# Designs tried in a protein design run: peptides against a protein of PDB entry 3C66. Part 27

Target 1, 189 residues: chain A of PDB entry 3C66
Amino acid sequence: KSWANLFEKNDFFFRYKFYLEITAYTRGSDEQHLKWSGLVESKVRLLVMKLEVLAGIKIAHPFTKPFESSYCCPTEDDYEMIQDKYGSHKTETALNALKLVTDENKEEESIKDAPKAYLSTMYIGLDFNIENKKEKVDIHIPCTEFVNLCRSFNEDYGDHKVFNLALRFVKGYDLPDEVFDENEKRPSK

## One batch from the design tools (peptide; made by RFdiffusion4, then SolubleMPNN)

Design b1_p11_4_s3 (from b1_p11_4, 4 letters changed)
Fold by OpenDDE base, seed 5:
Structure b1_p11_4_s3 (fold): chain B 189 residues (1-189), chain A 11 residues (1-11)
Amino acid sequence: as target 1 above (189 residues)
Amino acid sequence: MPRIENVVFEL
């Protein structure tokens, strides 16, 4: 079971040239994040279905496991920075300015009671029907519909100071380090 | 390369 999941993970993040990242952000409690991220995750299948019917998309394959992280997030500016910098290898180094919450440090006094930003990220591998190198595949509509679906589910999710949702289109060579094991070489450009 | 416009939807 563990090896099968590892092989599925490793193959998934090397299989596609393009990925759609769906990140649920919460600056608040773990309970708030669990509800928000759980809602977002529950709707990913609907987004996949909407992507698969687009003429330019050959495959929209969701990775089944979310990636979870949390940071000490003292300010609203830190929360904006997390949302701006997370989800790309080019920019994720900026997150090193924040304290990553881990199982090893979560009980430290400086971390335990600190304001936190929670992140749950789902990945969709995309393969395109590139008959014509000039075809723009616009996924704006299904992505907007997905965001609206998630945000409209509860009035509380309209509070952008607490709850955020981002969809990021990323190339395989620019995926965050979190998707690769320490011994894995990042895909080349 | 298909120009999928980088739709970072931070809505």
Scores: peptide ipSAE 0.053, ipTM 0.722, DockQ to the pose 0.116
Fold by OpenDDE base, seed 2:
Structure b1_p11_4_s3 (fold): chain B 189 residues (1-189), chain A 11 residues (1-11)
Amino acid sequence: as target 1 above (189 residues)
Amino acid sequence: MPRIENVVFEL
């Protein structure tokens, strides 16, 4: 398969059993989010390089397109809830308690001027050199280094009330609904 | 399925 086919949506989220989600969160302006998410996205290739050299990892392939979403986020508790619940199919239904900002509703007075949380999510598909279910791969170090790299880039990104960055390991069957088209069937366990 | 450790980060 050509490298080009790896970046096509249609196969990427079905190809791997495991994914690393990288989500940049911003509770603030769209401009703040654009800067923050753009920074995070620009560093993903460095994380991939660090993952690829781990003995337990056979492949680390980034999906190059971010997934964008935004929610009305009136409170800090709502922002914490978003960060807790987003990124897995099992928990994402809790986000239905919040107003998703869409092109259809963004101009509504109750939404337009509301505090918002913005999310940009990058995905890395992972294939492992592990045959034995007892073998462990720890990707903590490269992930921590990545977070530190992003957070240390600007002092403003140290404000966890505004800017957050999460890395989440997910299985293909537990990917958020956003990665699939309406006609696509979620991968089975 | 492989075991992957310490891969959830909220920083």
Scores: peptide ipSAE 0.060, ipTM 0.717, DockQ to the pose 0.101
Fold by OpenDDE base, seed 1:
Structure b1_p11_4_s3 (fold): chain B 189 residues (1-189), chain A 11 residues (1-11)
Amino acid sequence: as target 1 above (189 residues)
Amino acid sequence: MPRIENVVFEL
């Protein structure tokens, strides 16, 4: 069975209690986002390798497909709000104040030429070695190394007004709605 | 600064 068959969506978002979300943000063109998100996605495997060697991590399992979304983003404050509220079920309802770009609405005159924020999100399922119930697992180092690796690739990626990268640790019950199908029940606490 | 949120786990 190819590595790809281990990553079928079917139970991935139910399999782990904990997930690491990696979101590439771009407030700019679709071309800028394609380059930025493509770079970030290409480096996720290196982050996984760094996580797997940590004594407290039993499994670091990437989901193979990014989740992609875009919003009309007229202001810098809207862009900050997106970055603050995205990636958690508790906070994602705040994004309803913005216009989500869809295949149905993307050609509307009010949306087509509007400033946009683009999002590409990768997920890593995490399983921990629980036998040491008192050990803090700190993934700050590999996460920082990953961010530095992505940001250092091109000087343009230093512009935080355009390009952003967030790593968020999320519990399975607090995953965004986008990861579940309409017929799927969100994991309980 | 990069947004790195909740990366310290108390098990």
Scores: peptide ipSAE 0.138, ipTM 0.811, DockQ to the pose 0.853
Fold by OpenDDE base, seed 3:
Structure b1_p11_4_s3 (fold): chain B 189 residues (1-189), chain A 11 residues (1-11)
Amino acid sequence: as target 1 above (189 residues)
Amino acid sequence: MPRIENVVFEL
């Protein structure tokens, strides 16, 4: 990573109080995930454009690189658990019950041929027009349109047993540990 | 904090 890319990353996850996480999930092959996540990633710019025009949103800034992880996922219940627990610091510790696939362990026989869940996560930093603490910002419409756009691209993406897509609103202090380098301290509340 | 509604989607 260039020093500039490290600096941009560090500034990005400290700059905003609020983030929208977009996670593409696949329980299947790496090829299936590459197609699904690549599609989702290709549409993020359209979501950003729809968010930026909302009166309550001052800035919607996408982080340019996905975060990628994979877990051994032997059951459908494990796949549901991953989707439930991933994406916040408060809940991500539950994922420690699953085997994280790493470059070090991926060639182990017990991991190589095991069923896997793949995750690719995109982040959007959000700044809000807060004139009054009473104003509600509803992003349901642009988020629903985004999901429908991704799911409608191919009939195979209608299979929720294989392909899933989650959009999660997260506060900066509750971002997953994956966004911070070992030398970085999590933002305070 | 701003009040934000309908911001969690698991579809």
Scores: peptide ipSAE 0.054, ipTM 0.716, DockQ to the pose 0.102

Design b1_p11_5_s1 (from b1_p11_5, 8 letters changed)
Fold by OpenDDE base, seed 4:
Structure b1_p11_5_s1 (fold): chain B 189 residues (1-189), chain A 11 residues (1-11)
Amino acid sequence: as target 1 above (189 residues)
Amino acid sequence: EEEEFLAPPIS
């Protein structure tokens, strides 16, 4: 199947047992985030290419649309908490302690001028070659290279207080709620 | 399982 056929949301998040989540974080301005996330997104194809050539990976398919969210993030500890808890259904409920920025609330005075963390998340569906697994598939290599590639693009992106990039390996049943519609049941274990 | 052959997440 062409990658184009996997861009349907509903098929994508039920198709694979495993996903790689790529989240660009920015604690700063929307403009800073737009530049940072845009850079990360522009490099995802290179990561896919590096994943596909690993002997243990049969398929690496990117979902083409990012998931966007933002939170009021008054402290560095809040920013660390977001990075720790986001990207897994098991832990994402901890984010309820923070104020999610929505289209409905973004103009509220308490939100408008508040420090924010912005998140852009890309997903790669993974299918593994089971029959030829002689060795553990070390995805750290291509993932680390990807992170280094993104962070080395501009010196400012080395500031972990502002810009972060996390790659999370997640099972389909542990995908964040954001990837499913209200009428969709998440995959079972 | 397929998980046994995978590296953990990185950040």
Scores: peptide ipSAE 0.037, ipTM 0.736, DockQ to the pose 0.143
Fold by OpenDDE base, seed 1:
Structure b1_p11_5_s1 (fold): chain B 189 residues (1-189), chain A 11 residues (1-11)
Amino acid sequence: as target 1 above (189 residues)
Amino acid sequence: EEEEFLAPPIS
């Protein structure tokens, strides 16, 4: 049975207390984003492997599908705001100041020709070893190695005005609304 | 930045 069948969306975002979010950002063309996000997604398995060998990590399970979104992003400040506010329920309401691109509005002239920021987000559910409860697991090393691996693949990915990659450690109760269906109750603290 | 990659102790 494919790994894909083990992680139905509904169970995955309730299964873990902790998640690692991996977001590829592109302020540019859809073609640029497709190449960048595709590269990042192709490397997530390597990050999982590096996380799994850490003594404090019991399980690192990737969610198999990316979450895709795009916003009208007229300015560099808007792009910085997206990167700051995205990926946390506490801060994502700030994104309401931007126009979300949807299937319903993408053909509107004001949206079609507007500069856009594209987002592709992968999630890794984390389970930690209970015996090591008092020790903080430092995931900085494998995360930094992952970012360096992705950005070093092509010189163009060094342009932070266009391409960004963020890794965010989040608690299950602070996951973005995008991961839950309308009928699903957000995990409690 | 460094704090974002530190997993909290499992209480």
Scores: peptide ipSAE 0.035, ipTM 0.702, DockQ to the pose 0.083
Fold by OpenDDE base, seed 2:
Parts: sequence; structure tokens; C-alpha cells
Structure b1_p11_5_s1 (fold): chain B 189 residues (1-189), chain A 11 residues (1-11)
Amino acid sequence: as target 1 above (189 residues)
Amino acid sequence: EEEEFLAPPIS
């Protein structure tokens, strides 16, 4: 299949059994988030390269576009909850306790000036060589190196009250709803 | 089987 066909959204999130989610979080300004997420996104290709050379990984294929969301985030506890609950269909319903910022509501006075958490999520589809083997592929090392690379770029990114970066290994059936169109059915287990 | 590939979330 041509490389172009691999980047169609509708096929990408159905193609792999496993995904690595890379989420940049910012509790601050949109400008802070744009800088932070832009940095993270710029480094994803390096993570892909490190994943591809692992003996147990057959394919590490990045989805080229981030998924963007933002929530009203009045407290640090809300920000911790977002980081805990986001990125899994099993847990994302907890985010309904927060006000999602949308194009329709962003100008509302109660939302416009509210503290916000911004999220940018990149996805890497993973295919493993060891599907039939009891051997685990340890992706912890390249993922940790990636986090360190991003956070060490600027001292400001060491402030976990503002900037966070999480990598989550997720099964295709447990991908967040945001990756599917309204007419798409979630992959089965 | 699929649980064998679970890397814990890294933050």
C-alpha cells in the first residue's frame, strides 16, 4: 500500500491493534501550549525512529495530525484528573465532569476567562513481530528518552503544574472517541 | 495474550 493510504484517518485507527498515544498537556495560555505541543510534535519522528529499531516492533507508524482539545480546568486536581483519565475510552467519561471548550462556547464569559488545560495528542500505530510470543517489547526506554528530550529543551517545561507529557500504550478498541468519526464504529476487541 | 505488550503510561 502506498504511504499515502496509511495516513487516511479512517484506516489508521482501524489498522493497528496497538497505539502509542503522546499527549502534551498545558494548564496555562494557548501560547504556552502551542510552544509546548509544537516542540513535542517536532520530536515524535525521533521516537518513531527509536521504536522502529526495536527487534519486537515491526512497524511504528505516526499519524501525522494531532488531536486538539481543551477543558476548563479551575483546579490542579482537575488537571491531574485530565492526565489520569484522558487517552482511554474506559476512563474518558470522567472528563464529562469538566467543561469541554468548543468553538460554540469559547466566547462565553464563564469559559473565555477560565483557566484551561490544553491537550495535543499524537498517535503512533504499532505492529509487533512477537504477537505470538510471550516476550514483551519494552518500549519504556525510548519513551522515557523522548520525555526527557522534550522536557529538557526548556527549563520552563520542568514545571509540572503547567506542562505535562504523557505516553500511553493503548489498544485499538480503547482509543478515545475523538479519533473516530461520528459514523465510525469503534474497533472490537 | 494482548496484555503482554502493555507498557505502563509514562509521564
Scores: peptide ipSAE 0.037, ipTM 0.744, DockQ to the pose 0.186
Fold by OpenDDE base, seed 3:
Structure b1_p11_5_s1 (fold): chain B 189 residues (1-189), chain A 11 residues (1-11)
Amino acid sequence: as target 1 above (189 residues)
Amino acid sequence: EEEEFLAPPIS
């Protein structure tokens, strides 16, 4: 990655106090995940447009590159645990109980044939108009519309055992470690 | 104060 891309990434995850995290989950094949995550990614711009028009939102800035990870996921309980624990620095350490799939280990026989959960995560940096303290910004509506839009695209995406989509509101100090480079200090509270 | 603007996580 060019130094410019590192600085742009670094600046993004330090610029905002608040982030909306959008994670597409797939417990199945890489092909299934590619289709699902690609669909979700293609719709993020529509979510941004819906957020930008809210009176309480000053800025909704998408980070354009997804973060990709995959875990060995032998059980449904493991898949539920991934969905519960992923996306927050406070809880992500629980994922250490699962085997992360890496380029180094993906060809191991124990990993190659194992059931997997695939994750693709996108971020939207949010800046709020604090001066209008009286108006609660309800992002639930545009977020629900987004989930419904993605889930309704194909009947197969209604299978929650395979395909999931979560939107998480995250404070900058609680972003997952994956968004920071090794030399970067996490934002303080 | 800032927490009043936040919708809960949606899954």
Scores: peptide ipSAE 0.043, ipTM 0.758, DockQ to the pose 0.155

Design b1_p11_5_s2 (from b1_p11_5, 8 letters changed)
Fold by OpenDDE base, seed 4:
Order: structure tokens, then C-alpha cells, then sequence
Structure b1_p11_5_s2 (fold): chain B 189 residues (1-189), chain A 11 residues (1-11)
């Protein structure tokens, strides 16, 4: 099946039992985020290639579109909270304590001039070889290499107060609500 | 079996 047919959102997030979430975070300007997220997104293909060659990974398929969100983020603690809570259905409700920036509210004076955290999230669907399940597939290596690759691209990306990058291994039933349409039922355990 | 293939977060 052509990779092109995997890009229908609805099939992708039901197709795999496991996902790797790659989130680029920026607490700063939209311009800073566009540069940072664009860099991260440009490297995802390299991560996929490294995942595909691991023993026990049968398939690593990227979803080609990022999920974009932004929050009013007045404090560093809020930024840490976003990074802790985002990317899991179990914890994402904690983000309701922050003001989500939307197209409807972005021009409000209280939001327009507020410090913001920007998020861009890429997803990789993972299928594992059952026969090799006895061998712990250590994807920490390629993931760490990916983080290092992105952060080493520019010295500015070493500033964790502004730029962050997290990879999260998530089961399909624990994907964030953003990946499902209102009419879609979350995968069961 | 919670096949923890990974630590849930790498940052």
C-alpha cells in the first residue's frame, strides 16, 4: 500500500497500537517556533529511517502533518507543565488550566501580547515484530540521537527555557484528543 | 503484558 494512503488522518490513528509523538516546544515568538519546529519536522524522516532498521520494529510510519497548538504561557512553571502534561490523554486535561490560543481569541488584547508556548507535534505509527518481543526494542538510542541532532543544529536550540523537544511513546488508546475527530471513538485498551 | 518498549518520555 502506498504511503500516500496512510495520510488519511482517521485511519492512521487507529492503525497502530503504538505511536511515537515528537513535540517541538517554543516559549517565545511564532518566528522562533517556525524555525525550530520546521527543523524538527525536517529531521523526522531520519528518525524513521533509524527506527526501521531496529530489530523488533516492523514498521515506522510518519504522519506527515504536524498538529499545532499554542497556549498563553506567562511563567516558566506553566511551560514545564505543558511539557509534562501534553501528549497523553491521561494528563492532557491539566492543560485546561491554561488558555489555549485559538483563531477566535488570538486577537484579544489579553492573549495577543501574552507570552506563548507553541507546540508542533509529529506522530510515528509503530508496528513491532511479535517474534522479537522478547528482545526489548530499545528506541532510546535513535530517539536520543534525534534530540541531539535537532538541538545541535543551532546553539540557540540549547536554551531549554525557549526551545524544547520531547519524544513520547504512547499507546493508541492514550493518544491526545486532538488526533481524533469529534465523531471518532478513541481506540479501546 | 504492558510491553513497556520505552520510557514514556524522552527529552
Amino acid sequence: as target 1 above (189 residues)
Amino acid sequence: EEEEFLAPKIS
Scores: peptide ipSAE 0.054, ipTM 0.774, DockQ to the pose 0.198
Fold by OpenDDE base, seed 3:
Structure b1_p11_5_s2 (fold): chain B 189 residues (1-189), chain A 11 residues (1-11)
Amino acid sequence: as target 1 above (189 residues)
Amino acid sequence: EEEEFLAPKIS
């Protein structure tokens, strides 16, 4: 089945039990984020190729579009909190303490001039080979190689105060609310 | 059993 036929159905976030989330974070300008997230997004295909060759992984399918959000982020502690809490339904409610930037509020003077954290998140749906239950699939190696590849591209991306990159393994029932339409019900456990 | 695939968050 071609990847194209998978995207014709808005069922990507219901299709897999497991997902890998790849989030690029930037505490800085929109221009800095565009460069950083664009770099990360351009390398996701290389990560998919490394995942597909693992004996325990049957399928690794990327979702083609990033999810983009931004928050008012006045402190470094707020930026650390975003990186800790984002990407899981269990913890994302903690982000309600921060001001989400929206199309409706972005022109407000207090939001326009505020320090911001930008987020771009890519998703990979994962299907595992159940028959080899005994072999732990260590995705840590290809994921670490991916982070190192992205961060080593430019010296500026070594500044963890500005640029961060996180990979999170998530179960389908614990995906963030942003991946579901208002009429869609979250997968059950 | 599903926990065997849990990789820690990588940053």
Scores: peptide ipSAE 0.063, ipTM 0.778, DockQ to the pose 0.185
Fold by OpenDDE base, seed 1:
Structure b1_p11_5_s2 (fold): chain B 189 residues (1-189), chain A 11 residues (1-11)
Amino acid sequence: as target 1 above (189 residues)
Amino acid sequence: EEEEFLAPKIS
């Protein structure tokens, strides 16, 4: 049974208490981002496989579609701010200080030729075996291996001024607004 | 720069 049929968007972001967010960042060209994000996305299945074999993880379920966004990013400080604030409902409001690039505004002269940060975010829903064993699940190892795998693919991906990759562990109630439809209520604590 | 993998130690 193909994994693809299980992930209707409809309840994925309500199914799990915990999510792993994988965000590829690029401050550069769209072409640079397409190569970088495409590489990261192609490796997510390997991360899932490494998570599934951990004794404390019951389920690691990838959402099949990336979330894509881009911001006008005139400075390195703006790029650092995006990486710090993105991926959590608690902090994402800070991104309102930057101009989000949309289909409606992308052709504006002030936006078209502006420096941009591109974001592609993948989500993994996590269910843990809480019952008997106080076994601390250390997801740090597979996550670090994943980052190293992506960054080692090409020397250019070692340039942190252009290419970044963050893995964030997030509770369902603290997921970014982008994952919910306008009529959906955010999960409660 | 330590990529702060906030690996939650689910204790």
Scores: peptide ipSAE 0.041, ipTM 0.697, DockQ to the pose 0.103
Fold by OpenDDE base, seed 5:
Structure b1_p11_5_s2 (fold): chain B 189 residues (1-189), chain A 11 residues (1-11)
Amino acid sequence: as target 1 above (189 residues)
Amino acid sequence: EEEEFLAPKIS
């Protein structure tokens, strides 16, 4: 089956039981975010390669399109909250306390000049080898190596007040709402 | 049971 058919949005978020979410966060300018997220996105292929060679991983398939969002983020506590709550359907409702920036509202005076947190999220669908259920697949190593690779690229990316990178393991039924179209039903448990 | 596989959020 050609890789091209795996990148059709239509079934990617229903195909796997497990996903790895890679989110680049920036509390700063859109230019800062573009550089940071672009770097992270450029390295995802290396993470996939490292995941694919793990004995417990049968398949690691990246979704090629990032999901982009931004929030008004007036405080550091808000930025920590975004990083804590984002990426899980169970917790994402807490983000409703923040103003989501949209194309419709971005020119509003209260939003235009407000401090913002930018998010770019990449997804990797994971299929595990069931026979190796006894062997805990430690994805922590390749994930930590990936974070270190991205953060070491520029000294500025060491500033956790501005730049963050999180990898989250998520079950398909707990994916954020952003990955589903309005007419799509979320996967059941 | 299935939850034991993966390390907490890596940041």
Scores: peptide ipSAE 0.059, ipTM 0.769, DockQ to the pose 0.199

Design b1_p11_5_s3 (from b1_p11_5, 7 letters changed)
Fold by OpenDDE base, seed 4:
Structure b1_p11_5_s3 (fold): chain B 189 residues (1-189), chain A 11 residues (1-11)
Amino acid sequence: as target 1 above (189 residues)
Amino acid sequence: EEEVKLSPPIS
């Protein structure tokens, strides 16, 4: 019941100071990405459950809708760049060097048959129960377990040249532009 | 203010 009300996009990306971004990357076919991202998305609830039991985490609320994007990705270096730069407002402008695949351009000959990187990103809003400003909450364990769980599901998902999974801790003011509507003002620091 | 220090991103 409590999560159902959070699924409205309206204030989710303004509600929390901190977010965990879970991005499934695929440099391959749309079919490969659909399987990979679908698997990752199916496991997010398990990660949430593991986060919620941490003493320093008061709330871990998943946003239910993935954010989907794809880029023309002709090289492995481009794929590494996408993984490095995506998921932070500070760095996402570097992705402008790549051709974003859109509904308007997807049928262009230069794009249609081009190698692509597909991205599916899930967000978890985090509220921390920190009595002392100096308390560190280590989410490394549950995050690592999550990555291992997803990667171990199929042997093919061990191929980092094709399939990647990144978990990024991001402050609300540093969320990617994709999470905000054009009329929405990014949260301040 | 860095109110919360979390572990670095995992990939």
Scores: peptide ipSAE 0.039, ipTM 0.728, DockQ to the pose 0.195
Fold by OpenDDE base, seed 1:
Structure b1_p11_5_s3 (fold): chain B 189 residues (1-189), chain A 11 residues (1-11)
Amino acid sequence: as target 1 above (189 residues)
Amino acid sequence: EEEVKLSPPIS
């Protein structure tokens, strides 16, 4: 059965207590981002496979659709800020200081010609084998291997000024607003 | 709260 048929958006972001966010960042052209994000997305299945074999992980389910966003990003400091603040409800309000590129505003001259940061985010829902509340599951190894796999694919992806890749562990109540519909209530703690 | 200790985010 295709993973796509198992999880509609509404069920996926309420089903798990924990999520792994995988965000590909590009400060450059749309073409650069399409190549980079496409590569990252193509490798997510390998990360899932590596997570599933960990003894402490019961389920690792990818959400099959990426979340796409872009911001006007005039400086390197803005790009660092995006990478620091994005992916958590607690911190995402800081992104309001930047101009979000939308279908409504993308043709404005000030936005069209501006330097941009592009973001593509994939989500993995995680369920843990919690026999003992004290079990530490270390996902660092498979996550590091994933980052290294993506970064080593092309020499150009070693340029951290342009291409970045972050993996963030997030609780369901701290997921970004983008994953919920306007009428959906955020999960409680 | 089930304290699942995961390694810090990797970036």
Scores: peptide ipSAE 0.035, ipTM 0.721, DockQ to the pose 0.169
Fold by OpenDDE base, seed 2:
Structure b1_p11_5_s3 (fold): chain B 189 residues (1-189), chain A 11 residues (1-11)
Amino acid sequence: as target 1 above (189 residues)
Amino acid sequence: EEEVKLSPPIS
């Protein structure tokens, strides 16, 4: 059975208690975002490899497809808000203050020419070998190295007004709604 | 410093 068949979307987001979210943000053109997110996505495998060798990580399993979204983002403050609120079910409701770009509305005059923030999110399911609750698995190092690797690839990606990259450690019950189908119930705590 | 919003390590 191919690796792809083992991790149907529906099973993946229920399989792990913990996830690492990797979100590439772009406030700019779709073309800029495609380049940026494509770069980030291309490096995720390196992060996985670094996570897998950490003591206390039993499994680091990437979900193969990014989640894509875009919002009308008229201000820098809105862009900061997106970065703060996205990636957690607890906070994602704040994004309702922004206009989500959809296939139905993307051609509307108010949306078409509006500044946009684009988001591409990759997920890594994490299984920890926590024999002793005392062993803190520190994923900060590999995550920081990953961010630095992505940011250093092109000088243009140093512009935080346009390009951002965030890694978020999230519990399965706090995953964004986007990862679940309409008929799926969020994992319980 | 890009704030890697890593939630505190699972203690």
Scores: peptide ipSAE 0.035, ipTM 0.684, DockQ to the pose 0.126
Fold by OpenDDE base, seed 5:
Structure b1_p11_5_s3 (fold): chain B 189 residues (1-189), chain A 11 residues (1-11)
Amino acid sequence: as target 1 above (189 residues)
Amino acid sequence: EEEVKLSPPIS
């Protein structure tokens, strides 16, 4: 059975207490984002493999589909704000100050020609070996290696004004609203 | 040092 058959969306975001979010950001064209996010997505399996071999990690399961969003992003400060606020339920409300690009509004003149920030977010569900409470699981190493791997693929991806990549460790109760259906109750603390 | 914004690191 493919991983896609093992993880229905409805159970994945309730199954784990912890998630690693991988967000590829692009302030530029859709074509630039497609290339960048596609590269990042292609490398996620390598990150999973590196996480799975850590003694403190029992399970690292990727969600197979990215979450796609885009915002009108007129300034560099807006782009920094997106990168700071996105990926946590506690902070994502700050993004309401920006215009979300939707299929309904993308053809509006004010949106069509506006600078945009594109986001592609992938999730890895994490289960930790709790018995070794004394062993700090340092996921920084494999995460840094992953970022370096993606950034080093093309010199253009070194431009932080255009291309960014963030990895965020998030608790299930603090996942962004986009991962839940309207009728789904967010996991409690 | 690319700040892998691991918020918060599992310390």
Scores: peptide ipSAE 0.032, ipTM 0.681, DockQ to the pose 0.146; fails the geometry check

